# Ledger of designs, part 127: peptides against a protein of PDB entry 7BDX

Target 1, 212 residues: chain A of PDB entry 7BDX
Amino acid sequence: EMGAAACTLLWGVSSSEEVVKAILGGDKALKFFSITGQTMESFVKSLDGDVQELDSDESQFVFALAGIVTNVAAIACGREFLVNSSRVLLDTILQLLGDLKPGQCTKLKVLMLMSLYNVSINLKGLKYISESPGFIPLLWWLLSDPDAEVCLHVLRLVQSVVLEPEVFSKSASEFRSSLPLQRILAMSKSRNPRLQTAAQELLEDLRTLEHN

## One batch from the design tools (peptide; made by RFdiffusion4, then SolubleMPNN)

Design b2_p16_3_s3 (from b2_p16_3, 6 letters changed)
Fold by OpenDDE base, seed 3:
Structure b2_p16_3_s3 (fold): chain B 212 residues (1-212), chain C 212 residues (1-212), chain A 16 residues (1-16)
Amino acid sequence: as target 1 above (212 residues)
Amino acid sequence: as target 1 above (212 residues)
Amino acid sequence: MKGLLASETEPKGLLA
């Protein structure tokens, strides 16, 4: 309970750049982000047994942790810190996104995907996550989710890969051979306007890359 | 561990007024400060058995909680919140300061005393704590501590009472009858310059009140 | 680009 309350407050205030800088300026940041990964992993592993209530204190705690990581990654210095000093956390987030089934822990998946998208704004971050083993299969696994918000954030991450020639060129063969084009086309017809737009933009970007 | 890391970060950033307002502007503040009191109380109760290592994760967690309360109370809106909405926390802090023996949990006592001093900056806060049962005996109990920093913060709180005629007049008889003048005189000769100054100033304030 | 922020306000006492 107390941990969830503290993390929720920290999540709320971490939306400030000044607060993110203050978090990172302290000697406790490394420990915090290390334990964050472990805590998130322990939570996901606990789901194979007891379906923890999505509104449990433990769920709120993990959501707050994922929210903090997202907000830190939203800022340039935060991305630099994560990519330089907390790579294990990024690896953990990628692993957890793979371990979760379609429809499982939607809110956590969204937050983790938002964090990875924010990391992907940096070329160094995008390179790191895109060079992770199984990254392209992971994108398609996540795109199979029935949730529109999960799919939206996957499409944003796919777009980040597509828009960076240095990154896309390394995975272009695997990307083209495995692209779930029918799924993306279905999303371009979604009733969710954000998902529809993201899928349309990605399809336009892909067409542009095929002509170059 | 994770809770301690999160609370430590929250403590660090709570030194900003903007962050304190952000903490208080959320719907989670009441719950946080309620559980804070319970957590601090549980920690102090645990000391009667196993001497928890002062550097344990639990100790760090409670120090961070007390630090957050102190930093919230450092700001006008934070004092207003605590005195209006978290009186039970103030009562808990007063109780815990009474339950701790001289020399026990010095760091926690200092933080709790700093929080009460900050609350005492508001006339409403000072009235509330000074009207608490056993407040004057508690001041003298705390002033018996061998630690100079504990005594310093007690003297500051005593000074806050002495400098407010509306508050001092209500307790003046009990205050005068129980004042550990010899202890304060000994502190005015302390090798600790901060303690020495605080004791000298208080003695001057007391002399001024006896002549009026 | 700045990321998503949470925000609030005003004045100072003794910081721990």
Scores: peptide ipSAE 0.214, ipTM 0.713, DockQ to the pose 0.225; fails the geometry check
Fold by OpenDDE base, seed 1:
Structure b2_p16_3_s3 (fold): chain B 212 residues (1-212), chain C 212 residues (1-212), chain A 16 residues (1-16)
Amino acid sequence: as target 1 above (212 residues)
Amino acid sequence: as target 1 above (212 residues)
Amino acid sequence: MKGLLASETEPKGLLA
């Protein structure tokens, strides 16, 4: 309980750039983000046995951790920190996103995807995550999720890859050969306006790349 | 471990006024400070049996909690919040300070005393804590501690009472009848310059009150 | 570009 309350407050205040700088300027940031990855991994591994109630203190704790990572990744120095000093955390997030089944832990997946999207704003971050083994298959696996918010954040991450020629060129062949075009087309007809727009924009970006 | 790391980061960033406002402006502050008191109480109660190592994750967690309370109480809105909405936490801190033996949990006592001193900067806060049952005996009990930092913060809290006529007048008879003058005089000769100064200032304030 | 945020602020006593 208390850990979840403290972590939730830390998550709330981490929306400030100054707070993120304060977190990162301390000597405790490395340890915190190291344990964050371990804690998130432990939580996800515990799901295969116990029906962890979505509203448990443990779930709220892990959501707050993922929220903190997201907010840290939202700012330039936070992205640089994660990519330079907390790569294991990024690797863990990618792993956990692959380990989670479609429809499983939607809130956590959304937060993790938001963090990766924020990391992708930085060219170093985008390079790092896109060069991770199985990254493209992971995107398509995640895009199979029935949840519109999961799919939205997957599409945003795909868009970050497509919009960066220096990254896209490295995987363009694999990307084109495995692209779930029919699924993205279906999403462009979604009743969810955010998902619809994201899918439409991505389809436009992809069409632009085929004509060049 | 992770809870202690999160709470420690929250403690570190709570030194910012903006972060304290952020903590207090959220809907989670009341719950956090309620559980803080319970967690601190649980920790102190656990000491009578197990030799809790001073450097345990649990100890660090509770130190961070007490540090957060101190930093919240350091600012005007934080004091108003604690006095208006978290009185149970203040009562718990007073209780725990009474329950701890001389020389026991020095770091925690210092942080708790710092929080009460910060609360005493506000007239409402000073009134509230000084009107607590057994407050004057508690001050003298705490002043029996062999630790110079504990004694320093006790003397500061005593000074806050003495310097506020509206508060001192209510307890002046009890205060004068029970004042450990010889102990304060001994502290005014301490080799610790901060303790020496605080004891000297308090003795000067007391002499001024006897002549009026 | 600002990433996606969640945050809050307030005044000074002894900082621990």
Scores: peptide ipSAE 0.221, ipTM 0.714, DockQ to the pose 0.293; fails the geometry check
Fold by OpenDDE base, seed 2:
Structure b2_p16_3_s3 (fold): chain B 212 residues (1-212), chain C 212 residues (1-212), chain A 16 residues (1-16)
Amino acid sequence: as target 1 above (212 residues)
Amino acid sequence: as target 1 above (212 residues)
Amino acid sequence: MKGLLASETEPKGLLA
C-alpha cells in the first residue's frame, strides 16, 4: 500500500517539467528507472495469464511507474535521459508490450505506448526504438488489440515512424510488406473519433509516401 | 526496494513549494499521510529493541516518509493541512518520539523533530502539539538523548513554546517545575556550536520570562 | 512538441 501511494504521488507531481528536472538532477534517477523496468517485468510475469484485479496495489504501483516514465519522456531532457541512460527500460517496455495478450493489462499498455510515443518525439529515441528487433511485427501485434486506446497509441507510434524519413527508409520494405492496411482502414471507420482521425491521418501520410 | 526508491525521489522533490502544493492539491494527500503514520509506527514497532541497519530499504523508506512530512510542514499551507487534516500523523510522530530509546533511530528522531518544529511555526500547530498529553515530559525525555542533533531540535521546539505567550502560559507551571535546567546549562557549554547557541538563546528567553 | 502528461504541485520551511 505505502509504496503504491508514494509512487502515485510521484506520478502526479511528475507532470511538472520542474519536477522531472529535479528527479533527473538527483543521483538516484538511474537506479530508480532500472528498478522500474524490473518491477514492471515482474508484474507482467506474475499475471501468468490471469486477469489481475486492476485495482490491486500492485497494479496501481505499476501504473504509477509507467505514468512516471511517460511524464519523464514528455520533456526533451527526459527523453534524452531515457535514450542515453535507461535503454534497458525502453527495451523492457517493448518486450512487455509483446508479452501482453490482446485485451490484457490495457491501461498499462496505454501508458507504455504513451511513453514510447513520447520517446519517439526525439529522433534519437525514435531511431532507438524502431531499430529494436521485431519492432514492426510488435506494432502490428499491438494493432490487433481490441482496445481503441491501445490502437490509437499504436497508430501514433506508426505515424512517428512514417513521418521521419531517416527511420522509415530503413524499414520501408518490411513496413510495406507487412502493413495491416485492412485493419487501419477499418479503424478509419471507427465510431471512436480520436481513433478514426488518427487512422485517417496515417492513411494520408502513407499515400503521400507512396507518391514520393 | 522500488517503494524506497520512489519515496526517496518524492522526498527529494518535496523540497519545492510547488511540489508540496501539488501533493496537497491532489485527492490522495489524506490517504498518503494516514498510511505514512501507520508505516512509521510499524517500522518503530519492528525494531523490537534491535538496531536495525540504517541502510536497510525499510529505514530509507521511513526516512523518506519523515522527510516528506518535514518538507510539507515547512510551508504555510502544508502546516495548515497537517494541523487540520492529518492530526493522527502528528499524534503518531509524538508517540514514536516517546517510544524510541535514547540513541535509537537518531536520524528518524531528527526528521520527526524537524517536522514538529515546522508545525510549531504556526500558532495553531504549536497549540495542537503542545496540548498533546505528556508533551512536556516528552521534551525532557528527548533532551536526555546523547545525540546533539536530537537535542538541538528539542531545544528549538522548547523555544517555540517559550516564545509564544498563549502556549507557554497554559503549561508554565509544569514547565517551570520539571525544566531540566542543568541539562540545558550543560548544552550551553557544548562543543557543538549550533547546540551551544540554541541552549544559550533558550536560557536567555527563560530568564526574560522569569522577570516579566 | 510537449509530450503527453500525467499530473500534481505545493510549498517551504526547514527542508529535509
Scores: peptide ipSAE 0.223, ipTM 0.713, DockQ to the pose 0.326; fails the geometry check
Fold by OpenDDE base, seed 5:
Structure b2_p16_3_s3 (fold): chain B 212 residues (1-212), chain C 212 residues (1-212), chain A 16 residues (1-16)
Amino acid sequence: as target 1 above (212 residues)
Amino acid sequence: as target 1 above (212 residues)
Amino acid sequence: MKGLLASETEPKGLLA
């Protein structure tokens, strides 16, 4: 219980840029993010079946950790820190997103996808994650999720790839050959307005790339 | 390990006034400080013997909790919060300081005494802690500690009582009858300059009160 | 650009 409470408070205060800078300016940041990755990995590996008690102290603790990573990645110095000093954590997030089934740990997936999206705002971060083995198959695996928020954050991450020519050119052949176009077209007709808009924008971006 | 790492980071950032305001402005503060007291109590009760592994994850976790409480008590709104909303935590800190032997858990005692000193900066806080059952005997028990930093923080807390007429008048008879004057006189000759100064100042304050 | 936020924070007397 206490660990979850402390981590929840740290998560809440990490919404401040000054707090993120204070964490990263200390001598404990590297250890914290190393253990964060290990803790998240251990949690996902301990998940028996598809049902998670979202209100468990263990789940809330891991959500707070993922929230902290997201908030650190939300600012430029945090992205630079993660990409230069905590690459193992990024690798872990990518791996864990692959290890989870569609519909499993939806809140954790959303937080991890938000962290990767934030990392993708930095070209170094986008290069790093997009050059990870199995990145494109992982995007399509995640896009099969029944949850609209998971799919929304996947589409945002796909858009970050599509809109960066230096990244997209390296994967364009695989991307075009494996694109789940029917799934994205279905999302462009979603009743969720945020998902609908994200799918429509991505379809427009893809059409623009086919004409260039 | 992860709980200790998260709590250590929270402790580090709690040195900011803005961070304390953010914790106290959230809906989790009451629960956090309630569990903090329980966790510290459980830790002290689990201490077998006089020797503590200061570098253990459990010890570091509890030190971080005590550090956070100290840092919250360091500002006016934090003192007001603790005195109005988390009195059980103050009672727990007083109890735990009584449960520990001289020389036992020195670092934890220092942090807890710093938190009580910070609380004593507020007249409401000073009234609350000084009106606690056994407060004066507790001060003398703590002043028997072989550690100079423990004794320093006890003398500071004693000084807060002595310099507040509204508080001192309520306990003056007990205070005068039980004062370990020889111990304080010995501290005024300490080779530790901070302890020496604090003991000298307190002796001057006490002499001033005897002439009024 | 500010990234997407997920949030919680507190501070000062004697600082430990």
Scores: peptide ipSAE 0.220, ipTM 0.711, DockQ to the pose 0.341; fails the geometry check

Design b2_p16_4_s1 (from b2_p16_4, 9 letters changed)
Fold by OpenDDE base, seed 4:
Structure b2_p16_4_s1 (fold): chain B 212 residues (1-212), chain C 212 residues (1-212), chain A 16 residues (1-16)
Amino acid sequence: as target 1 above (212 residues)
Amino acid sequence: as target 1 above (212 residues)
Amino acid sequence: SDIEENIRLTQELMYE
């Protein structure tokens, strides 16, 4: 209970850039983000057995941790910190996104995808995550999720790769050969306007890259 | 581990007034401070058996909670919140300060005393804590602590009572009859300059009140 | 900005 409450408050206040700087300015940041990855991993591993109630203190705690990572990654110094000093956490997020089944832990997936998207705003961050083993297959695995918000955040992350020529050029062959075009085309017809727009924009960006 | 790390970060960032406002501006503040009191009480109750190592994750967690309360009480809106909406937490802090033996949990005592001192800056807060049952005996119990920092923060809290005529007038009879004058006089000779000064100032304030 | 939207969405998820 108390841990989840404290992490939830820390998540809320970490929306401030000054709070992110304060979190990162201390010697405790490295330890905190190291334990964060381990805690998130332990939680996801515990799900394969008993359906822990989605509203448990444990789930709320992990959501708050993912929220903190997202808020830290929203700030330039936070992205720099994560990419330089917390690569294991980024690797853990990528792993957990692969380990979670379609429809499983939707809110956590959304937060983790938002974190990766925020990291992807930094070219160094985008390079790091996109050069991770199995990154392209992971995107397509995640895009198979029935949840529209999960798919939206996957499409945004795909767009971050596509819009960066230096990154896209390395993955272009694998990307083109494995692209779930039918799925993206289906999303461009979604009733969810945000998902529809993101899918349409990505299709336009991809068409532009095929003609160049 | 993770809970203590999160609370420790929250403690650090709560030194900012804007962070205190952000903590209090949400609907989660009431729940957080309610659980805080219970968590601190549970920790202190667990000490009567096994000497939990002072550097345990649990002790660090409780210290961080007390630090958060202290930082919240340092801000005007935080004092108002505690006095209006978290009286049970104030009662818990007073109780825990009574339950802890001399020399036991010194750092926690200091943080709790700092919290009460910060609350005492508000006349409404000072009234609330000073009108609590056994408050005057509690001050003398705490002043029996061998730790100079504990005694310093007790003397500061005593001074907050003495310097407020509206509060002191209600307690003046009990205060005068039970005052550990010999102990305060001994503290005025302390090698700790902060303790020495605080004891000397309190003795001067008391002399001024006896002549009026 | 996409960042501001992500901060907003993260806050929305906190209250959900």
Scores: peptide ipSAE 0.033, ipTM 0.840, DockQ to the pose 0.284
Fold by OpenDDE base, seed 1:
Structure b2_p16_4_s1 (fold): chain B 212 residues (1-212), chain C 212 residues (1-212), chain A 16 residues (1-16)
Amino acid sequence: as target 1 above (212 residues)
Amino acid sequence: as target 1 above (212 residues)
Amino acid sequence: SDIEENIRLTQELMYE
């Protein structure tokens, strides 16, 4: 309870750039983000196929941790910190996204995907994530999720790769050979307008790249 | 571990007025401060006469909580919040200061006394604390502590009472009859210059009030 | 911006 309440407050205030700078300017930041990854990993490992109740103190705690990481990654100095000093946390997030089943821990997946997207705004971060082993298969695995919000945030991360020629050129062969085109086309017809738009934009970007 | 790390970060950032406003502006603040009091109480009750190691994760967690309360009380809106909406926490702090033995949990006592002092800057807060049952005996109990920092922060809180005529007039009879004058005189000769100064100033203030 | 939207969305998710 108390830990979850404290983390929730820290998540709320971490929306401020000045708070992110204050968090990172201390000697406690490295330890905090190291333990954050371990805590998220321990939680996901405990799920053993059961859907933990979304309203549990433990779930709330882990959501708050993922929210803090997302907010830190939203700030330029926070992205630099994560990519330079907390790569293990990024590796953990990528691993956990792979370990979770479709429909499992949807809110956590969304927050983790948002954090990866925010890291991807930094070219160094995008390179690091996209060069991670199994990254492309992971995107397609996540895009198979029945949840529209998960799929939306996957499409946004895919777009971050497609919009960077230096990154996309390295993976273009694997990307083209494994692209779940039918799934993306289905999403472009979604009743969710945000998912529909994201899928349409990605399809347009991909068409542009095939003609070049 | 993780809870203590999160609370430690929250403590660090709560030194900012804007962060205190952000903490209090959310719907989570009331719950957080309610659980804070309970957590501090549970910790103190667990001590059962043993000196818990200062470096334990649990001790660090409780210190961070007390530090957050202190930082919130340092800000005008934070004092107003505590006095209006978190009186139970103030009552808990007063109780815990009474329950702790001399020399026990010294750092926690200091943080709690600092929080009470910060609350006492608000006249409404000072009235609330000073009108609490057993407040004057509690001050003398705490002033018996062998620790110079505990005694210093007690003297500062005593001075807050003495400097407010409206508050002091209500307690003046009890205060004069129970004043540990010999203890304060001994502190005015302390080798600790901060304690020495605080004791001297209080003795001067008291002399001024006896002649009026 | 997409960043501002992500900050907004993460705060909304805190209250869900």
Scores: peptide ipSAE 0.033, ipTM 0.839, DockQ to the pose 0.284
Fold by OpenDDE base, seed 2:
Structure b2_p16_4_s1 (fold): chain B 212 residues (1-212), chain C 212 residues (1-212), chain A 16 residues (1-16)
Amino acid sequence: as target 1 above (212 residues)
Amino acid sequence: as target 1 above (212 residues)
Amino acid sequence: SDIEENIRLTQELMYE
């Protein structure tokens, strides 16, 4: 209970750039983000045994942790910190996104995907996550999720790769050979307007890259 | 571990007025401060059984909670919130200060005393805490603490009462009859300069009130 | 910006 309440307040105030700077300006930032990754990993591993009710204090605590990471990654100094000093946390987020089944912990997946997208705003962050082992298979695994918000945030992350020629060129062969085109085409016909738009834009970007 | 880390970060950033406003501007503030009081009470009750090492994660978590309350009370809107909407927390802090033995949880006592002092900056806050049952006996109990910082913060709280004629007049008879004058005189000779000064100033204020 | 939208979306998720 109390941990979830405190962490939720920290998540809320971490939307401020000045609060992110204050979090990172302390000597405790490295330790905090290390323990964050371990806590998120422990939570995901516990899901194999007990159907933790999604609304549990533990779930809310982990959501708040993922929210803090997302808000830190929204700020330039926060992205720099994560990519330079907390790579283990980024590796953990990528791992946990692979470990979670389709439809499992949807809100956590969305927050983790948003954190990775925010990291991808920097070329250094985008390079780091896209060069992670199994990154492209992970994107397609996540696109198999029945949840429209999960799929939307995966498509946004795919767009970040496609829009950066230096990153896309390194993986272009694997990307083209494994692209779930039928799935993306189905998303372009979604009743969710945001998912529909993101899938259409990605299809246009991909067509532009085939002609160049 | 993770709770203490998150709460410590929240404590650090709560030194900003804008962060205090953000904490209080949410719908979660009332619940958070209610659970804070309960958590602090549970911790103090657990001390009767197990010698919790003062450096435990649980101790650090409770210190961070008390630190957050102190930082909230340092801001005008935070004092107003505590006195209007979180009186149970103030009552809990007063209770816990009574339940803790001399030399027990010294850092927690200091933070709790600082929070009460910050609340006492407002006449409404000072009236509320000074009208609490057993307040004057509690001050003398706390002045029996061997720790100079505990005693210093008690003397500051006594000064807040003495400097407000409307508050002091209500308790002047009990105050004069129970005043540990020998203890305060001993503190005026302390090797701790801050304690020495605070005890001297209080003795001067008390002499001024005897001649009026 | 995409950042501002992500901050907004993260806040929306916090209040859900």
Scores: peptide ipSAE 0.033, ipTM 0.839, DockQ to the pose 0.233
Fold by OpenDDE base, seed 5:
Structure b2_p16_4_s1 (fold): chain B 212 residues (1-212), chain C 212 residues (1-212), chain A 16 residues (1-16)
Amino acid sequence: as target 1 above (212 residues)
Amino acid sequence: as target 1 above (212 residues)
Amino acid sequence: SDIEENIRLTQELMYE
């Protein structure tokens, strides 16, 4: 309980740029983000057993950790820190997104996807994520999720790849050959207006790249 | 481990007034400080068994919690919050300072005494602490500690009481009858210059109050 | 910005 409460407060205050700078300016940052990855991995590995209720202190703790990573990645110095000093955490997030089944831990997936999207704002971060083994298959695996918010954040990450010619050119053949076009077309007809718009924009971006 | 790391980061950033305002402006503050008291109490109760090494994750976690309380109490809105909404935490800190033996958990005692001193900057806080049952005996119990930093922070808290006529008048008879004058005189000859000065100043303040 | 929106969404998820 107490760890989750402290971590939740840290998540709340990490929305401030000055707090993120203070976290990263300390000698504890490297250790904190190393243990964060290990803690998230331990939680996901424990889910194959007892259905830890979504409302458990452990779930809340891991959500807060993912929220902190997301807020750190929202800031330029935070992105630089993650990509330079905490690559193992990024690799862990990618792995855990692959290990989670469709419909499993939706809130955690959303936070992890938001963190990856924030990292992808930096070209160095986008390169690192997109050059990770199995990245393209992972995107399509995640897009099979029944949850509209998971799918929305996947589409946003896909768009970040598509909008960077230097990154997209390296994966373009694999991307085009494996693209779940029918799934994205179905999302463009969603009742969720955010998902609908994101799918439509991605389809327009993809059409523009086919004609060039 | 992870809880202690998160709490340590929260402690570090809580030195900022804006972070304290952010913590207290959220809906989680009441719950956090309630659980803080319970966690500190559980830790102190566990010390009668296995000598939890000073370097344990649990010790570090409780030190960080006490540090957060100290930093919150350093700010006017934080003092107001503690005295209005978290009195149980203040009562718990007073209790735990009584339960700890001389030389036991010195760093925790220092942080708890610093938090009480910070609360005592507000007249309402000083009244609340000084009107607590056994407060005067507790001060003298704590002044028996062999640690110079514990004794220094006790002397600072005693000085806060002595310098407030409205508070001192209520306890003046008990204070004068139980004052460990020989102990304070010994501290005024300490090799620790901070302890020496604090003991000298308190002796001067007490002499001034005897002549009025 | 998309970043500000992500911060907002992250905070919304904290209160759910």
Scores: peptide ipSAE 0.033, ipTM 0.839, DockQ to the pose 0.301

